Peptides against a protein of PDB entry 3PBP. Designs and how they scored, part 34

Target 1, 203 residues: chain A of PDB entry 3PBP
Amino acid sequence: LNEKDLNLILNKSLVMYESLDSTTDVIVKRNVIKQLQFVSKLHENWNSRFGKVDIQKEYRLAKVQGPFTINPFPGELYDYTATNIATILIDNGQNEIVCVSFDDGSLILLFKDLEMSMSWDVDNYVYNNSLVLIERVKLQREIKSLITLPEQLGKLYVISDNIIQQVNFMSWASTLSKCINESDLNPLAGLKFESKLEDIATI
Target 2, 203 residues: chain A of PDB entry 3PBP as posed
Amino acid sequence: LNEKDLNLILNKSLVMYESLDSTTDVIVKRNVIKQLQFVSKLHENWNSRFGKVDIQKEYRLAKVQGPFTINPFPGELYDYTATNIATILIDNGQNEIVCVSFDDGSLILLFKDLEMSMSWDVDNYVYNNSLVLIERVKLQREIKSLITLPEQLGKLYVISDNIIQQVNFMSWASTLSKSINESDLNPLAGLKFESKLEDIATI

## One batch from the design tools (peptide)

Design b1_p22_2_s4 (made by RFdiffusion4, then SolubleMPNN; from b1_p22_2, 14 letters changed)
Fold by OpenDDE base, seed 2:
Parts: sequence; structure tokens; C-alpha cells
Structure b1_p22_2_s4 (fold): chain B 203 residues (1-203), chain A 22 residues (1-22)
Amino acid sequence: as target 1 above (203 residues)
Amino acid sequence: SRLETKEQVGKFLEEKMKKKME
């Protein structure tokens, strides 16, 4: 992820945020806010803390030093650049998955195991410095955009040059959500973290 | 607490993925 890409994502997120009003559904609000929150933190660190440092490197920063760290980070993605990010709700509460795409055609699904502040202000220095890798999905295509629909839990739409694909991870996310909400990790032991990939439409 | 649970979940997932990547 470079500055240009980050700015683009930020701008899109801001547009979505600005579209929110008193009549907006709670789930929609939450989704947009979470997306903007994540992107704003990335942007904040880029401009105010790290200067001209490649965003890709920031994903590997130590928790103490950086605002976020992806653990473990796939070694094969070291030479590739993040292109898109998205936040996907997995329940009607507070649980979500973060997705990052790379220019090798990979998607990584991430768990935020720390809480983030609701503030997007530059003066807010609270960061979620922990993103845990759950799954890597290799699409082997150029990813143009990531789309989420708040009313569709655990679903991510991936747009490439000629196709729209759906990544559905509710097979494991429903269990994950339950574990968090009920404070019981036992169901995780036998859980398989494999998402379903389906072609939706040709474009 | 919810926060503590999320942290535990995170640790679990991290260890699982690390083992998978070995």
C-alpha cells in the first residue's frame, strides 16, 4: 500500500461516512465507521508518525513501535503491495473481520483482537496494534476493488477485470462470533478456517 | 470481559496460523 492508494481508500471511506445521517441503519453506520476508523489510523501514521515509510512495512512493525502489526505476515507477500482494504461485519454486534488485498492477487483475512477508539481525530493516539492472520485466499488475479454490504454478514465481494467473486467466510465466522460473544473458545479448536469462493458475475 | 476474550481469541488464532505456516 502506497500513499496514493491509501489516499484513494481514505477518500472513498470519507465519502461513505459523509453520506451517513440520522436515518441511516445502525449496521450501515457501524460498517462505514469501522472502515473509516481503520483507514484513518493508517493514514494518521503515514503522515504524522512515520513520514514517508512504505505502508507495507508498517504491517510488520513491532507492536510497541507501530500502530498496527499483522501476525503472522506471510513471507511471500513481503515483496507485494497492499491494494485494497475492507471491514466486514460478522454479526449484528461488534465483531468484524478486516480484509487486505495485495497486487499478487491474494486476500488476507484478519482479526482485530484489540479495541479501537471511536475517534478519528489526528490527536487520538490510541491504536489497534494487533491484527491476526486468519486466512489467506489466493485469487491470482488483479483485484480492482473490495465491496461489502452491511446487510450481508461475512461476505466480501471482489472485483477484478472481468469477474465479480464472493468470498463467504460465515462457515467459520459464525462460530468465531459466538465464541467472542459467549466468552467460550472451545468451539475454535476444531474449526476450519476456509472461506468459500464463488463466481457471481462476469463483467 | 469482552476485551479479554478477544485477546485470547487472537492468541489462539495466531498460534494456529503459525503452526500452519511451519
Scores: peptide ipSAE 0.657, ipTM 0.951, DockQ to the pose 0.464
Fold by OpenDDE base, seed 3:
Structure b1_p22_2_s4 (fold): chain B 203 residues (1-203), chain A 22 residues (1-22)
Amino acid sequence: as target 1 above (203 residues)
Amino acid sequence: SRLETKEQVGKFLEEKMKKKME
């Protein structure tokens, strides 16, 4: 997930929000609002670090398309501000995990379970409508940056003020990748989605 | 298809997380 993707998600969330009416289910309304709040916080953080994006301009150019969702909605996350986003490869480039950090020192690991072609501007295409929450990792420290290395599958490096930590989720991601690639979900049964956290170096 | 498999995986993960959050 990069700036482009984040912006598109925000636009999609805005479209969803505007589509709400009196006939919309209360639960759906709440979810859309919460999603919008979440994505807005992500975007705010991104803009603070990399510059402002004219979201309104892009929104006007956006074609009304299907919804974007993060499932389930962990309510506590909406009270925090997203700080970093990273995409981690878990195989030869076919499958990936999205990671988002928050200012409370937590990470969420997300799976893209719905790939759909969407266009939000004349030259922009996206293929994601849904993210699924896999794991929340609480580091309880201020996260400064997230680093990934293409040659290191299923590994995320988290940089804080005084330490670099590695989050390794290949314990479950290898199985996940295999399930997707082989179209067999059986190995997911009983699988624990618990990443390994290790201190790598002090700063 | 690959896409269908991903959707099924997503459903599985979602249900698992929901259960964990109970």
Scores: peptide ipSAE 0.657, ipTM 0.951, DockQ to the pose 0.557
Fold by OpenDDE base, seed 4:
Structure b1_p22_2_s4 (fold): chain B 203 residues (1-203), chain A 22 residues (1-22)
Amino acid sequence: as target 1 above (203 residues)
Amino acid sequence: SRLETKEQVGKFLEEKMKKKME
């Protein structure tokens, strides 16, 4: 069993969990939850062996000299290190949200407002990675991993030491997607960018 | 264009967040 296989199993378990509804047999629900808990625990153990990816240097360097910028950047996070990054699809097109976790337990949800246009004709490949801060979610937990499922739009699964949580931002992301796709920003007025946080399973 | 819309959305979001952080 390698990391890729474990991630696959975890993803499958999460999909199974999300398939549960009010009509699902209680025994089935319990079994699926137990399975998810077990797999999540295994995943945590696996991650502890390989260590956390230190992406802090890349982000800090990007702010000073690199093409990657986050605006605005929360001042409180200057003292903390980015630990994970994930991309979440918000529609069946090309719209996506970028999420970065920090070692203070914060998640920042980011919008890519500039697309890297591959200009075939310009030798100057300007990598302009502009990210705009949409929301900061403070979990106050050590985030071990971020999991996304392509078939689940606007959902991010956060694995910490003792819990799996789902961050659902479709409450605002659906509107955002619509605005982009229809080239109409009017629906953004008055929109609250507050994601729903739900506990999925204890580990 | 889609690109222009995204840029405008970005500006909107940035300003909104800046105000929130003040």
Scores: peptide ipSAE 0.632, ipTM 0.954, DockQ to the pose 0.413
Fold by OpenDDE base, seed 1:
Structure b1_p22_2_s4 (fold): chain B 203 residues (1-203), chain A 22 residues (1-22)
Amino acid sequence: as target 1 above (203 residues)
Amino acid sequence: SRLETKEQVGKFLEEKMKKKME
């Protein structure tokens, strides 16, 4: 995810929030609110680092569009603030993993399971309205930045105060990619969704 | 289709994670 993607997610979350009414299930209400809070905090952090992003125009466009969800959302993360987001390629540009970091040192890896054609702005026509939690990685350090390299599939670089670490999830992402590309889910049944963490450099 | 597959994958992953979180 980049700045524009973040704005899109926020807009979708707002739309979902606005869809709540008296007939909405209490559990659903809670989840929507918490998700909105999560995305809002992420946006705040983004603004603090890179400057204020105006989402007003895009928000107006989003009001007539569908909701956005993260399932399941880790309840523990309700108490923490999202700090960074990144999108990691896991194959030749067809499939991606979304990563979000939190101020507790956690990373969540998310799968984009839906693709929809919607118009949020002139630069975005195809959108994803759903993210599925695959893995939570607890680093127990303050995450400053998330870096990805397009030529390095399934690898995320996490920059903390004193160290750069690599999160490598190709152990499961390769299978995931294959399943999607071949339309065969059988290999997922026994798959372990655990990423490899490695120290790269001290800073 | 690819879209259908992604949806199915999503459902699978979601259920798996939910069970893990129980």
Scores: peptide ipSAE 0.657, ipTM 0.951, DockQ to the pose 0.571

## One batch from the design tools (peptide)

Design b1_p23_1 (made by RFdiffusion4)
Fold by OpenDDE base, seed 5:
Structure b1_p23_1 (fold): chain B 203 residues (1-203), chain A 23 residues (1-23)
Amino acid sequence: as target 1 above (203 residues)
Amino acid sequence: DDELNEAINEGVKNKIDFTEKLK
């Protein structure tokens, strides 16, 4: 974590706070406010020389929000369990795709459309926990691990029995990135969300 | 899949809205 990252987190927390209104659930308000307070305190205590902050013990009680929901949820996966997760950058900004593997050998590519806060006050806090389903890739293999390389945008390496495969989704992710960065939905029209699968190596 | 496309469009719109607020 560096100062730039901290500033981004602060800005995101501020935007979340500013999005609160009279219709927002009280629990959500509490969590968003607490997050903003925490991040603000971190920012105030940031030692730019050493990249260190003093974190109060009380704020260590915050947990990552979960579980996530998928929209639309692929009904075929109801009976299967997630095995691996990876995040793949699609541009040099903050846009990314989330990939989850399942024990049936499926990969799902997901888009995080909403910003989530940490859970601060309530156990099992859930808000903005939905992910958008983009694509399902059926490998029909036992997926052992998911590997990403930061320098390779929109590429995921899947390690299974005796094979390494590359999933390349830049065919659609580049357009997705453009839409977000340019605030224009038009390029999504007619876009096919089909990734390319390639065998890279045999083990 | 119309449902999938609709979800994607809505999701991207949401992300755009949030991203614009960060600028």
Scores: peptide ipSAE 0.579, ipTM 0.942, DockQ to the pose 0.848
Fold by OpenDDE base, seed 4:
Structure b1_p23_1 (fold): chain B 203 residues (1-203), chain A 23 residues (1-23)
Amino acid sequence: as target 1 above (203 residues)
Amino acid sequence: DDELNEAINEGVKNKIDFTEKLK
C-alpha cells in the first residue's frame, strides 16, 4: 500500500459515504461509516517517510463481504463449484476484471460495477455484492490455479494438469477501460467479448 | 446475447457513474 492507493481508497470511501441518505439501510450506513472512519484514520496516521500506519486492533476485525452474486449467472454452472479466483488489472488505473474458475473447467470473467465495502460490524454483510458476467471461457480441464502478473494487463494464466494456458482479454478489456476512463459507453456497441486462449507451456 | 450485453452496459454505466464521482 502506498500513498496513492490510500488516497484512492479514501476517495472511494468518501463517495460511498456521500451516497448515503435517509432511505439507506441502517446496517449499510453503519458499515460505510465505519469503513470511512477506518480509512480516514489510516490516512491521518500514514507515515509517508516509512510507509507505515499504526492500526488499532478494533479495525482489524473487518472481513470480506459475502456472498456475491453474478449477473447474469450462467445456468450451466448451477451444479458446479467455484475453485479459484483472481483479479486482473486491465489498465494502469483502478479497472480490473475478476475471474472465477469452476470445477467443470469453466472460467467466468466478471466486472465489478459497484464499489463493495468490507464487512465491519455485521456477519454476512451484503451490499453492492453483484458482479457482471462478461464472458465464459470453457477450458474443459481441471483448473488447479490462476496466475496473474501485475505487469501484464488483461492476461490470466491458467494452470491445469498438464498445461499452462493464457487467457488474453485485452481485445475487449482495452475498450472497456476506455469506456470507463472516458465516461463513454459508445465504444461498447458491437464489442465482442471473446478472449484469446493460447497454450503457453506443457507441464 | 442481449441479456448479457444489457448487463454489461448497465454495469459499465454504473462504474462510470461512480468513477465520475471520484474526480
Scores: peptide ipSAE 0.576, ipTM 0.942, DockQ to the pose 0.853
Fold by OpenDDE base, seed 2:
Structure b1_p23_1 (fold): chain B 203 residues (1-203), chain A 23 residues (1-23)
Amino acid sequence: as target 1 above (203 residues)
Amino acid sequence: DDELNEAINEGVKNKIDFTEKLK
């Protein structure tokens, strides 16, 4: 975590706070407010020289949200269990793809379209927990692990059996990134969401 | 396929809307 990242988190938290209105659920309001308070305090106490902050113990009780939803959910996966999760950066900004593997050998590539807050006050807090399904990749292998390299955008390494495979989705992720960054949906028209799968090594 | 594309378009739109607020 660096100052730039912290600023981004702060800005995101501010935007979430500003989105609150009279129709917003009370639980959501509480969580968003607490997050903003925490991040603001974190920012105020940031020591950029050492890259550290003193965090009050009260805020350490925050946890991740409960279960996420996938939209649309592939019906075939209802009977299968998620085994691994990874996040892959697709640009040098904040855009990322989430990958989840299942015990049927499938990978799903997901997009976080909404900003999620932490859970602060309520157990099993759920808000903006939907992920957009982009692609399903069927490997037909037991997926042991998912590996990402921070210097390699839009690439996921899948370890299964005795094979390391690379999933490269920059063919569509570059366009997706462009759409987001330029605030233009037009490039999505006709875009094929098909990743490239390549065998990298046998182990 | 159409449902998937629609979901993606909507999702990207949501992300754009949020991102614009960050600027």
Scores: peptide ipSAE 0.572, ipTM 0.941, DockQ to the pose 0.858
Fold by OpenDDE base, seed 3:
Structure b1_p23_1 (fold): chain B 203 residues (1-203), chain A 23 residues (1-23)
Amino acid sequence: as target 1 above (203 residues)
Amino acid sequence: DDELNEAINEGVKNKIDFTEKLK
């Protein structure tokens, strides 16, 4: 975490806070406020030299939200279990793709369309927990791990028993990034969401 | 898949709306 990242997190938390109104659920209000308080304190106490902050004990109780929903959910995966998760950057900004692997040997590529907060107040906090399905890639092998390299945008490395494969989705992710950054949906028309699979190494 | 494309379009729109608020 660096100063730039911290500023972005603060700005995101502020935007979430500013979205609150009189009709917002009280649980959501409390949760968003707690997040903003934490991030604000983190920002205030940030020591750029040491990369350290004093975090109050109360904020250490925050948890990741769950469960998540996928829209649309691939019905074929109802009987399978998720095994790995990875986040892949698609530009030098903050746009990213989430990848989840399943025990049937498939990958799903997902898009976070809504900003999610941590769970601060209640157990099993759920708000803005939906992900958009972009693509399903069937590898038909046991997936051991998912690896990403921050310098390689839109690339995911999949490790199985005897092979490393690269999933490259920049064919569509570059367009997706452009749409978001330029606030223009038009380039999405006719876009094919098909990733390229390549064998990298045998192990 | 029309359903997927619709979901993606809506999702990107949501992300755009949020991103614009960050500027």
Scores: peptide ipSAE 0.579, ipTM 0.943, DockQ to the pose 0.834

Design b1_p23_1_s1 (made by RFdiffusion4, then SolubleMPNN; from b1_p23_1, 9 letters changed)
Fold by OpenDDE base, seed 3:
Structure b1_p23_1_s1 (fold): chain B 203 residues (1-203), chain A 23 residues (1-23)
Amino acid sequence: as target 1 above (203 residues)
Amino acid sequence: MEELEKAIKEGVQKKIDFNKKLK
């Protein structure tokens, strides 16, 4: 974690805090406040002369949110189980795609439209857990693992049945990234959300 | 297909709106 990353996390936490109002659930308020307090403390101590801040205790209390809601959810996948998850960067500005594999051999590519807080002192905390479906890729084989390379934007490597396949979604992800970064939705009109699948190697 | 496109546009708009608040 560098100073730039910490500042971004702090700013995100502040925006989340500022979004709270009188109609916000008490549990949500508590979680957002705890996250902001933690990040603020971390930021204040980042340049401090004081040695190892024992962040371990507070960190141990924080958990990743789950479960997630996919919208729209492919009805065909209701009977199948998720097997793997990966996050793929699509630009250098921290825009990312989430990929989930299922035991039917399907991959779903998802967009994280909402910022999520960590869960604090609450089991099964769920808020802003929605993901937007972009594309479903049907491989029709057992998916063993998903691999990403940080230097390769918009590329996912799928290992199944001794075959490594590359899923390349930069054909649409570049446009998506541009829309986000430039605050313009117009380039999304008529965009085809179809990834390129290629065999890379047999193992 | 139209429903999916709408969902994507709405999602991207939410992200844009959030990013504007970060600036």
Scores: peptide ipSAE 0.549, ipTM 0.931, DockQ to the pose 0.801
Fold by OpenDDE base, seed 5:
Structure b1_p23_1_s1 (fold): chain B 203 residues (1-203), chain A 23 residues (1-23)
Amino acid sequence: as target 1 above (203 residues)
Amino acid sequence: MEELEKAIKEGVQKKIDFNKKLK
């Protein structure tokens, strides 16, 4: 975490705060406000040792949201359990793909369409937890681990019992990134969301 | 397939809208 990252978190928190209106649930309002307060305090005390200690204590009270809402959720996966999760960068900015593996050997590639806040003082807080399904990849094997390399955009390494496989989704992720960065949806038209699967090594 | 494409477009639009607020 550096100053730039902190500024980004602060700005995101501000945007979330500004999105609140009279129709927003009270619990949501409270949660967003608490996050903003925390981040603001963190920002103010970033260079102070004292501030770091206090922030650490407060941060322990925050929890990650879950479960996520996947839209559309593939019905075939209702009976299966998620086993691994990974985040893959698709550009040098802020755009990323979330990958979740399941015990049936499936991978789902997901897009985070909304910025999520942390959960503050509320158990089971869920808001803006949506993920958009992009692609399902069926590996038909037990997935032991998901590995990403920061220098390799749009690539996911899947470790199973006897093989390491690479999932490369830059074929569509590059376009997706462009759409986001340029604020233009037109390039999505006719785009095929099909990743390339390649065997890298036998274990 | 159409549903998926629609969901993706809507999701991307939401992200775009959020990013505009960050600028």
Scores: peptide ipSAE 0.550, ipTM 0.931, DockQ to the pose 0.791
Fold by OpenDDE base, seed 4:
Structure b1_p23_1_s1 (fold): chain B 203 residues (1-203), chain A 23 residues (1-23)
Amino acid sequence: as target 1 above (203 residues)
Amino acid sequence: MEELEKAIKEGVQKKIDFNKKLK
């Protein structure tokens, strides 16, 4: 985490805070406020010698939000269990794809359409937890792990029992990134969301 | 396919809208 990253997190938290209104659920308000307070404190104490210890304690109070909602959810996956999760950067900014594997050997590639906050004080906090389904890749293998390399944009390595496979989704992710960065949806029209699968190595 | 495309477009739009607020 560097100063730039911290500033971004702060700005995101501010935007979330500013989105609160009289109709917002009290729990949501509390959660967003706490996150903002935490991030603000972190920002203020970034160069402080004393601030690090207190920040760590507060961080321990935060939990990852869950569950997430995937839209549309592939009906075929209702009977299967998620096994792995990975996040893959698709540009030098902050656009990323979330990948979830299932025990049927499927990968789903997901887009985070909403900014999610951490959960504070409340268990099972759910707000802005939506993920958009982009693509389902059926490997039909037991997926042991998902590996990403920060220097390789839009690439996911899938490790199964006997093989390492690369999923390359830059064919569509580059366009997606462009749409986001340029605030233009037009390039999405007619875009095929089909990743390339390649065998990398037998193990 | 149409449903998926719609969902993606809506999702991207939400992201765009959020990003605009960050600027």
Scores: peptide ipSAE 0.548, ipTM 0.931, DockQ to the pose 0.788
Fold by OpenDDE base, seed 2:
Structure b1_p23_1_s1 (fold): chain B 203 residues (1-203), chain A 23 residues (1-23)
Amino acid sequence: as target 1 above (203 residues)
Amino acid sequence: MEELEKAIKEGVQKKIDFNKKLK
């Protein structure tokens, strides 16, 4: 974590805080406030050079949210279990795709449409946990692991059985990134969300 | 397919709106 990343997290937390209103659930309000307080304190300590940020104690109080909600939910996956998860950068900014593998040999590519806070003091905290389904890729094989390389945008490596396969989704991810960055949805019209699958190596 | 496209557009719009608040 560098200063830039911390600033971004702080700004995101501020935006989340500013979104709170009188209709916001008390639990959500408390959670967002705690996150902001934590990040703010972290930021202050980062700048002051002096603070032994006992980051460790406060960080232990934060849990990752779960479960996620996928929209639309692929009905065929209802009976299957997620096996792996990976995050793939699609640009040099903050845009990324989430990939989840299932025990049926399928991959789903997902877009995080909402910023999620960490869970603070509440077990099973769920808020803004939605993911948008973009594409389902059926490999019809056991997926052992998902690998991403930071220098390779929009590429996912899938290890299954005796094969390493590359999933390349830059065909649509570049457009998606552009839409986000330019605040223009028009290029999404007619876009085919079909990734390219290529065998890379046999193991 | 139409439902998927709609969901993607709505999701992207939400992201755009959030990003605007960050600026």
Scores: peptide ipSAE 0.552, ipTM 0.932, DockQ to the pose 0.791

Design b1_p23_1_s2 (made by RFdiffusion4, then SolubleMPNN; from b1_p23_1, 9 letters changed)
Fold by OpenDDE base, seed 3:
Order: structure tokens, then C-alpha cells, then sequence
Structure b1_p23_1_s2 (fold): chain B 203 residues (1-203), chain A 23 residues (1-23)
């Protein structure tokens, strides 16, 4: 963590806090407030160099949020189980795609549109846990692992029994990134969300 | 799918809206 990263986390937490209103669930309010308190204390300690906050203990108590929901849900995957997950950067900023593999050999590419908080004191905390489905890629292979390379934007390597395949989605991800960064939805019109699949190596 | 396109558009819109609050 550097100062820039910490400031960003603080700002995100503040925006989340400011989004709370009278209709917000009490559990959500409590969780968002706790996160903001933690981040604020961390920020204060960073600036003052004298903070007596047991950051380690509080961090240990925080957990990743509960189950995620995919929208729209691909009905065909209802009976299948997720096997792997990976996050792929699509630009030099903070935009990323989430990929999940399933035991039927499918890959789904997902967009995280909402900022999610950590879970602090409630088990199975669920809020803003939706992911937007972009594309489903059917490999019809048992997927063993998903590999990403930080220097390769919009590329995912899929390892199956006897082959390494590259999934390249920069054809649409570049446009998606542009839309987000420029705050313009117009380029999405007519965009085809079709990734390129290439065989890289036989194992 | 038109439904998928609308979902993506809405999602990107949400992200843009959130980012605008950070600036």
C-alpha cells in the first residue's frame, strides 16, 4: 500500500458511507460504518506515524463478503459448480474483468459494477454482491487452472488436461475501458462481446 | 441478447456513476 492507494480506498469507503439512507438495511449500515472507521484510522495512522491501533487484529476479523450473484443468471449453469476464479486487468487503471470457470468446461466473463465492502462482524454478509454477465465461453474441457499475467491486459490463460489456451477479450474490453474512463456509454452500442480463443501449447 | 446488452449498459453506468463521486 502506498499513499495513493490508501487515499483511493478511503474515498471509496466515504462514497459507500454517503450512499446510506433511511431505507438502507441496518446490517449494511453497521458494516459500512465499521469499514469506514477502520480505513479512517488507518489513514490517520499513516499520516501521524503515532497511531496505537492494532490494525492486524481488526484486519483478521474482516472477511471477504459472502456469495456473489450473477446477472443475468445463465440458467444452463444452475446444476454446475464453479471451479476456478481469476481477475484480469483490462487497462492501466483499475478496471478489471472477473472470470469464473465451471465443471462443465464453461468460462464466464463478468463485470463488477458495484463497489463491495468487506464483511466485518456479520457472517455471510451480502450487499452489492452482483456481477454482470458479459460472455460465456464453452471450452468443453476440464479446466484445471486459470492464469493471468500482469503485463498482458485482457488475456487469460486456461490450463486443461493437455492444452493451454489463451482467451483474449481486448476486442470488447478496450471499448468497455474507454466507456468507463470517459464516462460515455455510447461506444457500447452494437459492441460484440466475443473473445478470441487460441491454442498456445500442448502439454 | 438484448437483455444482456441492457444489463451491461446498466452495469457500466453504475460504475461511471460511482467513479464520478470519487472525483
Amino acid sequence: as target 1 above (203 residues)
Amino acid sequence: SKELEEAIKKGVGNKIAFNSKLK
Scores: peptide ipSAE 0.551, ipTM 0.936, DockQ to the pose 0.775
Fold by OpenDDE base, seed 2:
Structure b1_p23_1_s2 (fold): chain B 203 residues (1-203), chain A 23 residues (1-23)
Amino acid sequence: as target 1 above (203 residues)
Amino acid sequence: SKELEEAIKKGVGNKIAFNSKLK
């Protein structure tokens, strides 16, 4: 975490706060406000020379929001359990894809479309917790690990018992990135969301 | 599927809208 990152977090928290209106649930309002208060205090106490922040102990009680939802959810996965999660950068900015593996050997590639806050006020806080399903890749193997390389955009390495496979989704992720960065949805029309799967090594 | 495409489009739209507020 650096000052630039902190500024971004603060800005995001401000945007969330400003999005509140009379129709917003009271629990959401309270939660967003608490987050903003925390981030603001964090920003205030930031030591730029040392990259340090003095955080009040009370704010450390905040929890990650959950549960998350996947939309649309693949019906076939209702009976299976998630095993691994990874985040893959798709550009040099802030756009990323979330990948979740399941014990049936499936991978799902997801897009986080909404900014999520921490849970500050109540347990099991749920707001803007949806992930958009982009693609399901069926490997039909026991997935042990998901690995990403920062210098390799839109690539995920899947480790199973005896093989390393690469999932490359830049065929569609580049377009997705462009759409986001240029604020233009038009390039999404007719886009094929199919990743390339390649065996990299046998282990 | 068309449903999936629409979901993606909507999601990207949401992200764009949010990002616009950050600028």
Scores: peptide ipSAE 0.555, ipTM 0.936, DockQ to the pose 0.775
Fold by OpenDDE base, seed 5:
Structure b1_p23_1_s2 (fold): chain B 203 residues (1-203), chain A 23 residues (1-23)
Amino acid sequence: as target 1 above (203 residues)
Amino acid sequence: SKELEEAIKKGVGNKIAFNSKLK
């Protein structure tokens, strides 16, 4: 975490706070408020020289949100278990794709459309925890690990029993990135969400 | 699928909307 990241988190937290209204659930309100309070305090106490901040114990109790919802969820995966997760940058900004592997050998590529807060007040807090399904890639292999390289945008390396495969989704991710960055949905029309799979090495 | 396309469109729209508030 650096100062720039902290500023961004603060701004995001502010936006979340400002989105609260009379229709917002009380639990959500409390959680978002606590998020903002925490981030604000972090920002206030940020030691840029050392890149650190002292955090009060109470705020250290914050937890990651519970299970995510995937929309639409592929029904075939209900009987399978997620095995690995990776985040892949698709541009030099903030846009990224989340990949989850399953024990059936499937990969799902997901888009995080909503900003998620930490869980502060309530156990198993769930709000804005949805991910958008973009693509399912069926490898039909036991996936051991997912690897990303920071300098390789839109590329995921999948290690299975006997092979390393590259999943390249820049064919659609570049357009997705452009849409987000330019605030224009038009380029999404007719876009094919099909990644390229390539064998890299045999293990 | 149409469902997928709509979900993606909506999702991207949400992201755009959120980002617009950050600016």
Scores: peptide ipSAE 0.553, ipTM 0.936, DockQ to the pose 0.795
Fold by OpenDDE base, seed 1:
Structure b1_p23_1_s2 (fold): chain B 203 residues (1-203), chain A 23 residues (1-23)
Amino acid sequence: as target 1 above (203 residues)
Amino acid sequence: SKELEEAIKKGVGNKIAFNSKLK
């Protein structure tokens, strides 16, 4: 975590706070407020030299929000278990794709469309936890690991028992990135969401 | 799938809307 990251987190938390209104659920309001308070305190106490902050014990109880919802969810995967997760950057900004593997050998590529807060007050807190399905890739292999490499945008390496495969989705991710960064949805029309799969090495 | 395409479009739209509020 660096100063830029902290500023971004603070800004995002402020935007979330400002989105609250009279119709917002009370639990959501409390959760968003607590997060903003925490992040604000972190910002105030930030030691830029060492990248350290004093955190009160009470705030250490915050947890990652879950579970996630995927829309639309592939019905075939209801019977299978997620095995690995990875996040892949698609540009030099903040845009990324989330990949989840399943024990049937499937990969799903997902887009996080909404900013999520941490869970502060209650277990199983869920709000704005939706992920959008982009693509399902069927590898028909037991997936052991998902690896991403620095400076390789839109590339995921899948390790199975006998092979390393590369999934390259820059064919559509470049357009997706452009749409987001330019605030224009038009380039999505007719876009083909098909990744390239390539064998890299045997193991 | 048309359904998938619409979901993606909506999702990207949401992200754009959120980003527009960032400082």
Scores: peptide ipSAE 0.552, ipTM 0.934, DockQ to the pose 0.760

